# Peptides against a protein of PDB entry 4DOW, part 2

Target 1, 157 residues: chain A of PDB entry 4DOW
Amino acid sequence: TFSWVGRPLPNRKQFQQMYREICMKINDGSEIHIKVGQFVLIQGEDNKKPYVAKLIELFQNGAEVPPKKCARVQWFVRFLEIPVSKRHLLGRSPPAQEIFWYDCSDWDNKINVETIIGPVQVVALAPEEVIPVDQKSEETLFVKLSWNKKDFAPLPP

## One batch from the design tools (peptide; made by RFdiffusion4, then SolubleMPNN)

Design b1_p8_2_s2 (from b1_p8_2, 3 letters changed)
Fold by OpenDDE base, seed 5:
Structure b1_p8_2_s2 (fold): chain B 157 residues (1-157), chain A 8 residues (1-8)
Amino acid sequence: as target 1 above (157 residues)
Amino acid sequence: SAPLVATS
């Protein structure tokens, strides 16, 4: 279950309450606090790996009946989410832990917080930095480049 | 579901 942490932030939207932090209560009874600016895993489609996203906004949408706890996100994409015909543009075979900043507006960036699986660590690297690949786990993800559906580009600092 | 991990 999800619950807001703290008081609503000031905003000018009629039906929305903005927050900086949300509490995720997990099955063992413990709680995980997730803040705007942190990275999360989002439930994927059937037989698909979870999506990766950075939280940019947390809000309750009071225009819905009943009100919904929502988030706006910056999407990342996994290499296998990129069309097969364009993967060659990377010029290398990336490790499984590499993700890419999704630099497109065609994806809806609003989600329901109930789709959040949990937090994840994402580390930005310069192109010359080596990704420390752990063949036994994929706990930390790494990003060097953006993807705009046409080509890869260096990640802005 | 994927496991929970630490955040930066």
Scores: peptide ipSAE 0.014, ipTM 0.611, DockQ to the pose 0.055
Fold by OpenDDE base, seed 4:
Structure b1_p8_2_s2 (fold): chain B 157 residues (1-157), chain A 8 residues (1-8)
Amino acid sequence: as target 1 above (157 residues)
Amino acid sequence: SAPLVATS
């Protein structure tokens, strides 16, 4: 169950109410608050691992009946989501915790909030910084590079 | 979009 927190933010988009924060109730009855700017796991397709995204906007889409709670996101990609034929371009075998800033517009960046599994910690690192893989940091994801479907590059500003 | 930063 998802519910808005606070009052709608000012905006001029017809049929849309924008919000800063959303509350999700999980199985044990506890509540998790997620804000714009935080990172989330999105339900994967066909038994795939969850997608990773940064929340850019939270909004209710009143053009739909009933209205839908939505988010606009910046996508990240896991190494295994990159085509096998291009993985060699990284020049190394990344740990499972590494993700890449998806620098393409071919993916729809609007999601339904009901696909959100929960928040996740994402940390940006310099290329020379080692990604910790011990159990204490197992739940944290790390990003060093972007991926634009052609090559890897430094993170965008 | 804002630059990528740590969540917390």
Scores: peptide ipSAE 0.020, ipTM 0.618, DockQ to the pose 0.045
Fold by OpenDDE base, seed 2:
Structure b1_p8_2_s2 (fold): chain B 157 residues (1-157), chain A 8 residues (1-8)
Amino acid sequence: as target 1 above (157 residues)
Amino acid sequence: SAPLVATS
């Protein structure tokens, strides 16, 4: 169950009510609050790891009938989501915790909030920074580069 | 297009 937290934010979009925060109620009755700007895991296909996204907007889309709770996201990609034929362009074997900023517009960046599994920690690093691979940081994902379907590029500061 | 995702 997903419910809006707080009052709608002021906006000029005729058919959208925008929000800062959403509440995700888990089966055990506990609640997780997720805000714009945080990172989330999105349910992937069977036997696939969840997708990773940054929440850019939370909105109720009144153009749909019935209205839907939606999010606009910035996608990230895992190394194994990149075509095999292009992985060599990275020039190294990344740790499992590394993800890449998806720098293409060919993916729809609108999702239904029902696809959200939960929050995840994503940390941006400079290229020279070492990704810690230990038990304590096992759940944290790290991003250094973008991927635009052609090549990898450094993230701007 | 978009990634194929399931609802929770």
Scores: peptide ipSAE 0.026, ipTM 0.675, DockQ to the pose 0.454
Fold by OpenDDE base, seed 1:
Structure b1_p8_2_s2 (fold): chain B 157 residues (1-157), chain A 8 residues (1-8)
Amino acid sequence: as target 1 above (157 residues)
Amino acid sequence: SAPLVATS
């Protein structure tokens, strides 16, 4: 169950109400608040790891019947989501915790909030920084590079 | 296009 937190934000889109924060209620009755700018896990296909995304906008789409709670996201990709034929372009074997900024516009960046599994921590690192792998960081994902379906590139400063 | 996601 998802519900908006706070008042709608001003925007220029006629049938969209924008919000800063959404509340996710889970089975045990607890609530998780997720804000624009945070990272989330998105439910993927069967037997596949969840997708990773950064929330850019939260909005209710009033143009749909019934109205739908949606989000605009910046996608990240896991190494295993990159085509096998292009993985060699990285030049190294990444740890499981590494993800890549998806620098393409071919994917729809609109999602239904009901696909959100929960929040996740994503930390940006410089290419020379080591990715820590321990119990405390096992749930943390790290990003050093972008992927644009052609090559890997350094993240903008 | 977009990745396939489940709803819950």
Scores: peptide ipSAE 0.025, ipTM 0.671, DockQ to the pose 0.455

Design b1_p8_2_s3 (from b1_p8_2, 3 letters changed)
Fold by OpenDDE base, seed 5:
Structure b1_p8_2_s3 (fold): chain B 157 residues (1-157), chain A 8 residues (1-8)
Amino acid sequence: as target 1 above (157 residues)
Amino acid sequence: APPLVALS
């Protein structure tokens, strides 16, 4: 169950109400608050790991009937989501915790909030920084590079 | 350097 937190933010779209924060109700009755700018796991397709995304906009789409709670996101991709024929371009075997900034516009960046599994920690690193893989941080994901369907590139500062 | 973002 998802519900808006706070009052709508000012915007110029006729049928949309924008928000800064959303509340996710968990089975045990506890609540998780997620804000614009945070990272989330998005439900994957059959037999696929969850997608990783950064929330850039939260909005209710009143143009739909009934109105729908939505988000716009910046996508990240896992190494195994990259075509097999292109993986060699990385030049190394990445740890499972590494993800890549998806630098393409061919993916729809609008999602329904009901596809959000929960929040996730994403840490940006310089290329020379090592990714810690100890037990204390196995749930944390790390990003060093972007992927634009043609090559990998250093993540902009 | 890339931006560092952590969960609050």
Scores: peptide ipSAE 0.014, ipTM 0.595, DockQ to the pose 0.039
Fold by OpenDDE base, seed 1:
Structure b1_p8_2_s3 (fold): chain B 157 residues (1-157), chain A 8 residues (1-8)
Amino acid sequence: as target 1 above (157 residues)
Amino acid sequence: APPLVALS
């Protein structure tokens, strides 16, 4: 169950109400609050790891009937989501915790909030920084580079 | 586009 937190933010879109925060109620009755700017896991296909995304906007789409709670996201991709023929362009074997900023517009960046599994921690690193992998950070994902379906590139500062 | 499935 998802519900808006706070009052709608001013915006110029006629049928969209913008929000800063959403509440996700879990089966055990606990609540998780997720804000714009945070990273989330998005449900993928069966037997596949969830997608990773950064929340850019939270909005209710009043143009739909019935209205839907939606989000606009910045996608990230896992290394194994990159075509096999292109993986060599990285020049190294990345750890499982590394993800890449998806720098393409071919993916729809609008999602239903119902696809959100939960929050996840994503840390940006410089290319020369070593990804710290231990039990304490096993759930943390790291991003150093972008992927635009053609090549890898350093993240903008 | 990635396949997105609603939870529960």
Scores: peptide ipSAE 0.033, ipTM 0.695, DockQ to the pose 0.364
Fold by OpenDDE base, seed 2:
Structure b1_p8_2_s3 (fold): chain B 157 residues (1-157), chain A 8 residues (1-8)
Amino acid sequence: as target 1 above (157 residues)
Amino acid sequence: APPLVALS
């Protein structure tokens, strides 16, 4: 169950109410609060790792019937989500915890909040910084570069 | 676009 937290934020969009925070209530009754600017895991295809996204906006879309709780996101991609034929462009074998800023517009950046699995920690690093790979856990993800379906590029400061 | 799946 997803519920808005707090009052709607001011906005000029006719059919949308924007929010800063959403509450995700899990089956055990516990609650997780997720805010704009945080990173989340989103349910993907069967037998695939969840997608990673940064929440840009949280909004109720009244243009839909019935209205939907939605989010606008910035996508990230895992290395294994990149086509095999293009992975060589990275020039190295990345650790499993590395993700890439998806710098393309071909992916719809609107999601239903019901696809959110939960929050995840994403840390931005400079290219020269070492990714602290945990041999036991991949809880924290790291981003150094962007991917635009053509090549990798340094993440803008 | 990624095939998002709604959670039950």
Scores: peptide ipSAE 0.033, ipTM 0.695, DockQ to the pose 0.365
Fold by OpenDDE base, seed 3:
Parts: C-alpha cells; sequence; structure tokens
Structure b1_p8_2_s3 (fold): chain B 157 residues (1-157), chain A 8 residues (1-8)
C-alpha cells in the first residue's frame, strides 16, 4: 500500500499533484518513507534483478481514471543489462555492485509507484576509487560511469 | 522501456 505524505506541492500542471514523499506500507505493518532524490529498486522480469532508479518526481496523475500514483525516475543499468556486444567497451570486469547512469532518453522514465520494491543505497565514486566488495557493503550499489548505448563516459555532474 | 510489474 502506498500513500502520500504531506501536502501537495504547488505546481502549474492541471491534472497532476506533486509530492515530496510517499509512504510504503509493508505487510508486516511497518512503513518505509521514500522521498524525491532517493534511490529505489523497481520490480523487473521474472528471475531478473530489480531495476535501479533515482526518484526525480512524485506525482498523482489525475488525468487517469482512477488517478494513479506515479514517479519520474533517472534510470541506472546493471552491467548485465548492457548488450553483450558492447560490454568490452568497459575494459574491465566490474564487480556485481557496480551500476551505470543511463544517459539515454529512449526509456520511459514514468513508473507506477506500486512497482517500487524498496529503497537502495547508491554511492557515486571517482574513477580512482575502489569499489568495496565485502559482506558489510553487499547491499550498496556504486556508480562511476554513465552508459549512453554507445560508450561509457565519466559521470554527469 | 524496461518492463515493470505492479507489486500490489
Amino acid sequence: as target 1 above (157 residues)
Amino acid sequence: APPLVALS
């Protein structure tokens, strides 16, 4: 169950109410609050790892009947989501915790909030920084580069 | 776009 937290933010969009925060209620009764700017895991296909995204906007789409709770996101991609023929461009074998900023507009960046599995920690690193791979950080994802379907590049600022 | 599945 998802519910808005707080009052809607002022905006000029006729059919949209924008929010800063949403509450995700889990079946055990606990609640997780997720805010714009945080990173989340999005449900993927069967037997596939969840997608990773940064929340850019939270809004209720009143143009739909019934109204839908939605989000706009910045996508990240896992190494194994990159086409096999392009993976060599990285020039190294990345650890499983590395993800890449998806620098393309071909992916729809609107999602329904009910596809959110939960929050995840994403840490941006400089190229020279080592990605720690240990039991303590196994749930943390790391990003050094962007992927634009043609090549890897330094992270956008 | 990646396929998304509603959890609820």
Scores: peptide ipSAE 0.033, ipTM 0.695, DockQ to the pose 0.374

Design b1_p8_2_s4 (from b1_p8_2, 3 letters changed)
Fold by OpenDDE base, seed 5:
Structure b1_p8_2_s4 (fold): chain B 157 residues (1-157), chain A 8 residues (1-8)
Amino acid sequence: as target 1 above (157 residues)
Amino acid sequence: EPPLVAMS
C-alpha cells in the first residue's frame, strides 16, 4: 500500500500532483518512507533480478481513470542486462554489486509506484575506487560508469 | 524494458 506524504508541491502540470515523499506500508504494518532522489528496486520479470532506479519525480496522474500514483525514474542496468555481445567492452569482470547508469531514452521512465519493491542503497564511485565485496556491504550497489547501448563511459560520483 | 506489475 502506497500513500502520499505531505502536501503537493507547486506544479503547473494539469492533472498532475507532485510530491516529495511517499509512504510504503509493509505487510506487518510497518512503514517505509521513500523520497525523491532515493534509489529503489523495481519488480522484474520472471526469474530476473529487480531493476534498479533513482526516483526523479513522484506524482499522481489525474489524467488516468482512476488516478494513478506514479514516478519518473533514472534507470540503472545490471551487467547481465547488457547484451552478451557487448559485455566485453567493459574490459573486466564486474562484481555482482556493480550497476551502470542507463544513458538511453528508449526505456519508458514512467512507472507505477506499485511496482516498487523497496529502497536500495546505491553508491557512486570513481573508476579507480575499489568496490568493497564483503558480507556487510553485499546489499549495497555501486555505480562507476554509464551505458548507452554502444559503450561504457566514466560517470562522475 | 521493465514490466509494470502491481505489487500492492
Scores: peptide ipSAE 0.027, ipTM 0.682, DockQ to the pose 0.368
Fold by OpenDDE base, seed 4:
Structure b1_p8_2_s4 (fold): chain B 157 residues (1-157), chain A 8 residues (1-8)
Amino acid sequence: as target 1 above (157 residues)
Amino acid sequence: EPPLVAMS
C-alpha cells in the first residue's frame, strides 16, 4: 500500500499533484518512507533482477481513472541488461553490484509507484575506486559510469 | 561538483 506523505507541492501541471514523499507499507505492517532523490528497486520481468532508478518526481496522475500514484525516474541499467555485443566496451568484467547511469531518453521514465519494491542504496564511485564486495555491502549498488547505448562514459557531474 | 547520482 502506498500513500502520500505531506501536502501537495506547488504545481502547474493540469491533473497532477506533486509530492515530496510517499509511504510504502510492507507486509509486516511497517512503513518505509521514500523521498524524491532516493533510489529504488523497480519490479522487473519474470526471472529478471529488479530495475534500479532514482526518483525524480512523485505525483498523482488525476487524468487517469482512477487516479494513479506515479513517479518519474532516472533509470540505471545493470550490466546484464546491456546487449552482449556491446559489453566488451566496458573493458572489464564488472561485479554484480555495479550499475550504470542510463543516459538515453528512449525509456519511459514514468512508473507506477506500485512497481516499487523498496529503497536501495546507490553509491557513486570514481573509476579508480574498487567496488567492495562483502557481506556488509551486498545490498549496496555502485555506479561509476553512464551508458548511452553506444559507449560507457564518466558519470555525469 | 557532486555527481548527479547523489542521494537527496
Scores: peptide ipSAE 0.023, ipTM 0.661, DockQ to the pose 0.041
Fold by OpenDDE base, seed 3:
Structure b1_p8_2_s4 (fold): chain B 157 residues (1-157), chain A 8 residues (1-8)
Amino acid sequence: as target 1 above (157 residues)
Amino acid sequence: EPPLVAMS
């Protein structure tokens, strides 16, 4: 169950109410609060790892009946989501914890909040920094580069 | 493996 936290933000969008925070109530009765700017895991296809995204906007879409709780996101891609024919462009074998900023507009960046699995830690690193692969960092994802379907590039500022 | 929260 997803519920808005706080009052809707002032906006001029006719059919949308914007929010800064949403509450996700899970089966054991506990609650997870997720805010704009946090990173989340999004439900993937069967037998596929979840997608990774940064929440940019939380809004209720009143143009739908019934209204839908939605989010706009900045996508990240896992290495295995990159086409096989282009993976060589990285020039190295990345650890499983590395993800890439998806720098393309071809992906729909609107999601239903019900596809959110939960929050995840994403840490940006400089190219010279080593991605730690140990028990302490097992739950953390790391990003060094962007991917624009043509090549890898330095992270956007 | 990233942490997962049970979906409601």
Scores: peptide ipSAE 0.015, ipTM 0.640, DockQ to the pose 0.073; fails the geometry check
Fold by OpenDDE base, seed 2:
Structure b1_p8_2_s4 (fold): chain B 157 residues (1-157), chain A 8 residues (1-8)
Amino acid sequence: as target 1 above (157 residues)
Amino acid sequence: EPPLVAMS
């Protein structure tokens, strides 16, 4: 169950109420609060790892009937989500914890919040920084590069 | 493209 936290933020979009925070109530009755700017896991397909996204906007879309709780996101991709024929462009074998900023517009960046599994930690690193692959940090994901379906590129500072 | 699958 998802519910808005706080009052709507000012915005110019008709039929939309924008929010800073959403509450995710999980099975044990506890609550997880997720805010704009945080990273989340999005439900993947069968036998696929969850997608990774950064929350850009949280909004209720009143143009839909019934109104839907939605989010605008920046997508990230896992290395194994990249086509096999293009993985060689990275020039190295990345650790499993590395993800890539998805720099394409072919993916719809609007999601229903009901697809959110939960929060995840994502840390941006410089290209020369080593990704710590420890069991203690196995749940943390790291991003160094972007992927635009053609090549990898360093993240802007 | 990521699917829109609702959580239970």
Scores: peptide ipSAE 0.028, ipTM 0.687, DockQ to the pose 0.373

Design b1_p8_3_s1 (from b1_p8_3, 4 letters changed)
Fold by OpenDDE base, seed 2:
Structure b1_p8_3_s1 (fold): chain B 157 residues (1-157), chain A 8 residues (1-8)
Amino acid sequence: as target 1 above (157 residues)
Amino acid sequence: MPREEAFK
């Protein structure tokens, strides 16, 4: 279950109430708090790894019936989500921990919070920085580049 | 599912 934490933020949009933080209650009764600006794993398709996203907004969408707890996100993509025909453009074999900033607007960036699996750590690195490789764990993901469906590019400052 | 194409 998901519940808002704190009061709605000011300057809300029509039919929306914005929040800074949401609480997800796990089966064992424990709680995880997730804030705007954090990274999360989103439920993927069958037999696929979860999607990775950065939370940009948390909001109650009153325009829907019934009202929905939603988030607006910045998507990331895993290397294996990139079309096979274009993977060579990276020029290297990335470690499993590497993800890419999705630099296109063709995807819907609104999600229902119930699709959130949990938080994940994402660390931005400069292109010349070495990704610490730990094949035994995907606890931390790393991003160096963006992907715009045409090519890879350095992350914008 | 998330990441549905919005602008086809």
Scores: peptide ipSAE 0.096, ipTM 0.768, DockQ to the pose 0.145
Fold by OpenDDE base, seed 5:
Structure b1_p8_3_s1 (fold): chain B 157 residues (1-157), chain A 8 residues (1-8)
Amino acid sequence: as target 1 above (157 residues)
Amino acid sequence: MPREEAFK
C-alpha cells in the first residue's frame, strides 16, 4: 500500500494535491519512504526488466474517480530498449548497469504510484569515467549519455 | 501501461 507523508505542498492545480514524500508498505510490514528527486524502478511488461525513472512530482489526481496517487517522472532507458538498428551508434558494448537519459517528450510521463517496485541508485558519470562492474555496486545503475531516438549525446545540464 | 506514447 501507498500513503502520503506530510501535508500537501502549495500548488495552483485545482484538482491535484502535491506531496514531497510517499510511503510504501512492503509485505513484511516494513516501510520505504520515497521522495521527489529519487530514482525508482517501475513495473515493466511481461518478460521485461523494470523501467527506470526519476521522480519529478508526487500528486493525488482528484480529477479521477476515485482519486489516484500518481507521479510525474523523467524516464531512463536500458540499452536493450533501444532499437537494434540504432545500437551501433553507441560505438561500444555497454555494461548491463548502464542506462540512458530519455531525451524525448513522446512518452507519457505520468504513472500510478502502485507501479513503483522500489527505489534504485543511479549515478551520473562523465563519458570518460569507467563503470564499475562486478563490484559492490551490482545493484547501482549508471548514466553517461542521453538518447533522443536519433543519437546518443552528453547528459543535459 | 507505463510509458505509453503520447505523441508521434
Scores: peptide ipSAE 0.094, ipTM 0.768, DockQ to the pose 0.136
Fold by OpenDDE base, seed 4:
Structure b1_p8_3_s1 (fold): chain B 157 residues (1-157), chain A 8 residues (1-8)
Amino acid sequence: as target 1 above (157 residues)
Amino acid sequence: MPREEAFK
């Protein structure tokens, strides 16, 4: 169950109400609050790891019937999501906890909040920094580079 | 589906 936290933010879009925070109620009755700017795991395909995204905007789309709770996101990609023929361009075998900033606009960046599995920690690192790999958990993910479907590049500022 | 391609 998802519900908005707080009052709508000032917004000029006629059919959209913007929010800064949403509440996710879990099966045990506990609540997790997620804010704009945080990172989340999004439901993936069967037998695949969840997608990773940064929340850019939280909004209710009143143009839909019934209204939908939505988010606009910045996508990240896991190494295994990159085509096999392009993986060699990285020049190394990344740890499982490394993700890449998706630097393209060809994907739909609007999601339904019901696809959110939960929050996740994403840490940006400089290229020379070592990823502290925890083989027991993917609790923290790390990003050094972007992927634009052609090559890897340094993270944008 | 999440991340449906917007441009083809």
Scores: peptide ipSAE 0.092, ipTM 0.766, DockQ to the pose 0.141
Fold by OpenDDE base, seed 3:
Structure b1_p8_3_s1 (fold): chain B 157 residues (1-157), chain A 8 residues (1-8)
Amino acid sequence: as target 1 above (157 residues)
Amino acid sequence: MPREEAFK
């Protein structure tokens, strides 16, 4: 279950209440607090790895009946999500831990918070930095480049 | 892609 933490933030949107933090209660009764700016795993398709996203906004959509707890996200993509015909543009075989900043606006960036699996660590690296692929960093994802459906590029500032 | 439907 998900519940808001704190009071709504001031905003100009008529049917939306914005929040800074949300509480996720998991099966064992423990709670995980997730804030705007953190990275999360989002439920993917069956038998596929979860999606990766950065939370940029948390809000309750009062225009829906009943109101829904939602988030706006910056999407990341895994290498296997990139079309096969364009993967060669990377010029290398990336490790499984590498993800890419999705630099397009064609995807809906609104999600229901119920699709959030949990938080994940994402580390930005310079192009010359080596991605550590060891046991300690197994759960950590790394990003060096963006993907705009045409080519790979340096990370946006 | 599936993200365009916002998991609706």
Scores: peptide ipSAE 0.080, ipTM 0.744, DockQ to the pose 0.477

Design b1_p8_3_s2 (from b1_p8_3, 4 letters changed)
Fold by OpenDDE base, seed 4:
Structure b1_p8_3_s2 (fold): chain B 157 residues (1-157), chain A 8 residues (1-8)
Amino acid sequence: as target 1 above (157 residues)
Amino acid sequence: MPREEALK
């Protein structure tokens, strides 16, 4: 279950209440607090790895009945989400822990918080930095580049 | 599949 933490932030949208933090209660009864600016794993398709996203906004959509707890995100993509015909443009075989900033606006960036699996650590690296690969865990993900459906590019500031 | 479709 998900519950808002704290009072709503100032907001001009009539039917939306914005928040800084949300509480996720997991199966064992413990709680995980997730804040705007953190990275999360989002439920993917069956038998596929979860999506990766950065939380930009947390808000309750009061226009829906009943109101929905939502988030606006910046998407990242895994290498296997890149079309096969374009993968060669990277010029290397990336480790499983590498993700890419999705630099397109063609995807809906609104999600229901129910799709959040949990937080994840994402570390930005310079191109020359080596990714410390751990094949036993995907605990930490790394990003060096963006993907705009045409080519890879340096990570946005 | 677009994210909007996958998340539905």
Scores: peptide ipSAE 0.071, ipTM 0.745, DockQ to the pose 0.455
Fold by OpenDDE base, seed 1:
Structure b1_p8_3_s2 (fold): chain B 157 residues (1-157), chain A 8 residues (1-8)
Amino acid sequence: as target 1 above (157 residues)
Amino acid sequence: MPREEALK
């Protein structure tokens, strides 16, 4: 179950109410709060790892009947989501924890919040920095580069 | 697969 936290933020869209935070109620009754700017795991296809995204907007879409709780996201991609024929462009074998900023606008960046599995930690690193792997950061993902379907590039600011 | 298809 997802519920808005706080009052709607001012926005110019007629049929949308924007929010800063949403609450996920988990099976055991506990709650997880997720805010704009945080990173989340999004439900993927069967037998596939979840997608990774940064929340850039939370909104209720009143144009739909019934209204839907939605989010606008910045997509990231896992290395295995990149076509096999282009993976060599990275020039190295990335660790499993590395993800890439998806630098294209061809994907729909609107999601239903019900597809959110939960929060995830994403850390931006410089290209020369080593990805740390320890017990506490085992689930932490790291991003150094962007992917625009043609090549890898330095991470956007 | 595009996100549009995967998330539907």
Scores: peptide ipSAE 0.072, ipTM 0.749, DockQ to the pose 0.434
Fold by OpenDDE base, seed 3:
Structure b1_p8_3_s2 (fold): chain B 157 residues (1-157), chain A 8 residues (1-8)
Amino acid sequence: as target 1 above (157 residues)
Amino acid sequence: MPREEALK
């Protein structure tokens, strides 16, 4: 169950109410608060790892009946999501914890918040930095590069 | 699902 936290932010978009924070209530009754700017795991396809995204907007879509709680996200991609024919462009075998900033606008970046599994830690690294692969950080994801469907590139500033 | 599948 998801519920808005706080009052709606001022905006001029018709049929939309924007928020800074949302509360996710889990089965055990505990609550997880997720804010704009945080990273989340999004429900993936069957038997596939969750998608990774950064929340850039939280909003209620009043154009729908009933209104839907939505988010706008910046997508990341896992290495195995990269087309097989393009993976060689990386020039190395990345660790499982590495993800890539998706630098294209061809994807729908609006999601229903109910597809959010939970928060995840994403750490940006410089190209020369080594990705630490240890059990303590097994749940932490790392991003060094972007992917624009053509090639890998340095992370956007 | 939540996004268009453009990486297949």
Scores: peptide ipSAE 0.085, ipTM 0.774, DockQ to the pose 0.132
Fold by OpenDDE base, seed 5:
Structure b1_p8_3_s2 (fold): chain B 157 residues (1-157), chain A 8 residues (1-8)
Amino acid sequence: as target 1 above (157 residues)
Amino acid sequence: MPREEALK
């Protein structure tokens, strides 16, 4: 169950109400609050790991009937989502915890909040920094580079 | 599968 937290933020979109925060109620009755700017795991395809995204906007889309709770996101990609023929361009074998900033506009960045599994920690590193892979950081993901379907590049400023 | 299809 997802519920808005707080009052709608000012915006100029006629049929949309923007919010800063949303509450996820889990089966055990506990609640998780997720805010704009945080990273989340999103339901993937069958037998695939969840997608990773950064929340850019939270909004209720009143143009739909019934209204839908939605989010706009910045996508990240896992290494295994990159075509096999292009993986060599990285020049190294990345650890499982590495993800990449998706630097293309061909993907729809609007999602239903119901597809959100939960929050996840994403840490940005410089290319020369070592990704710590230990038990303490097992659930943490790391990003060094962007992927634009053609090549890898330094992270956007 | 594109993100559009996977998440809809």
Scores: peptide ipSAE 0.070, ipTM 0.747, DockQ to the pose 0.494

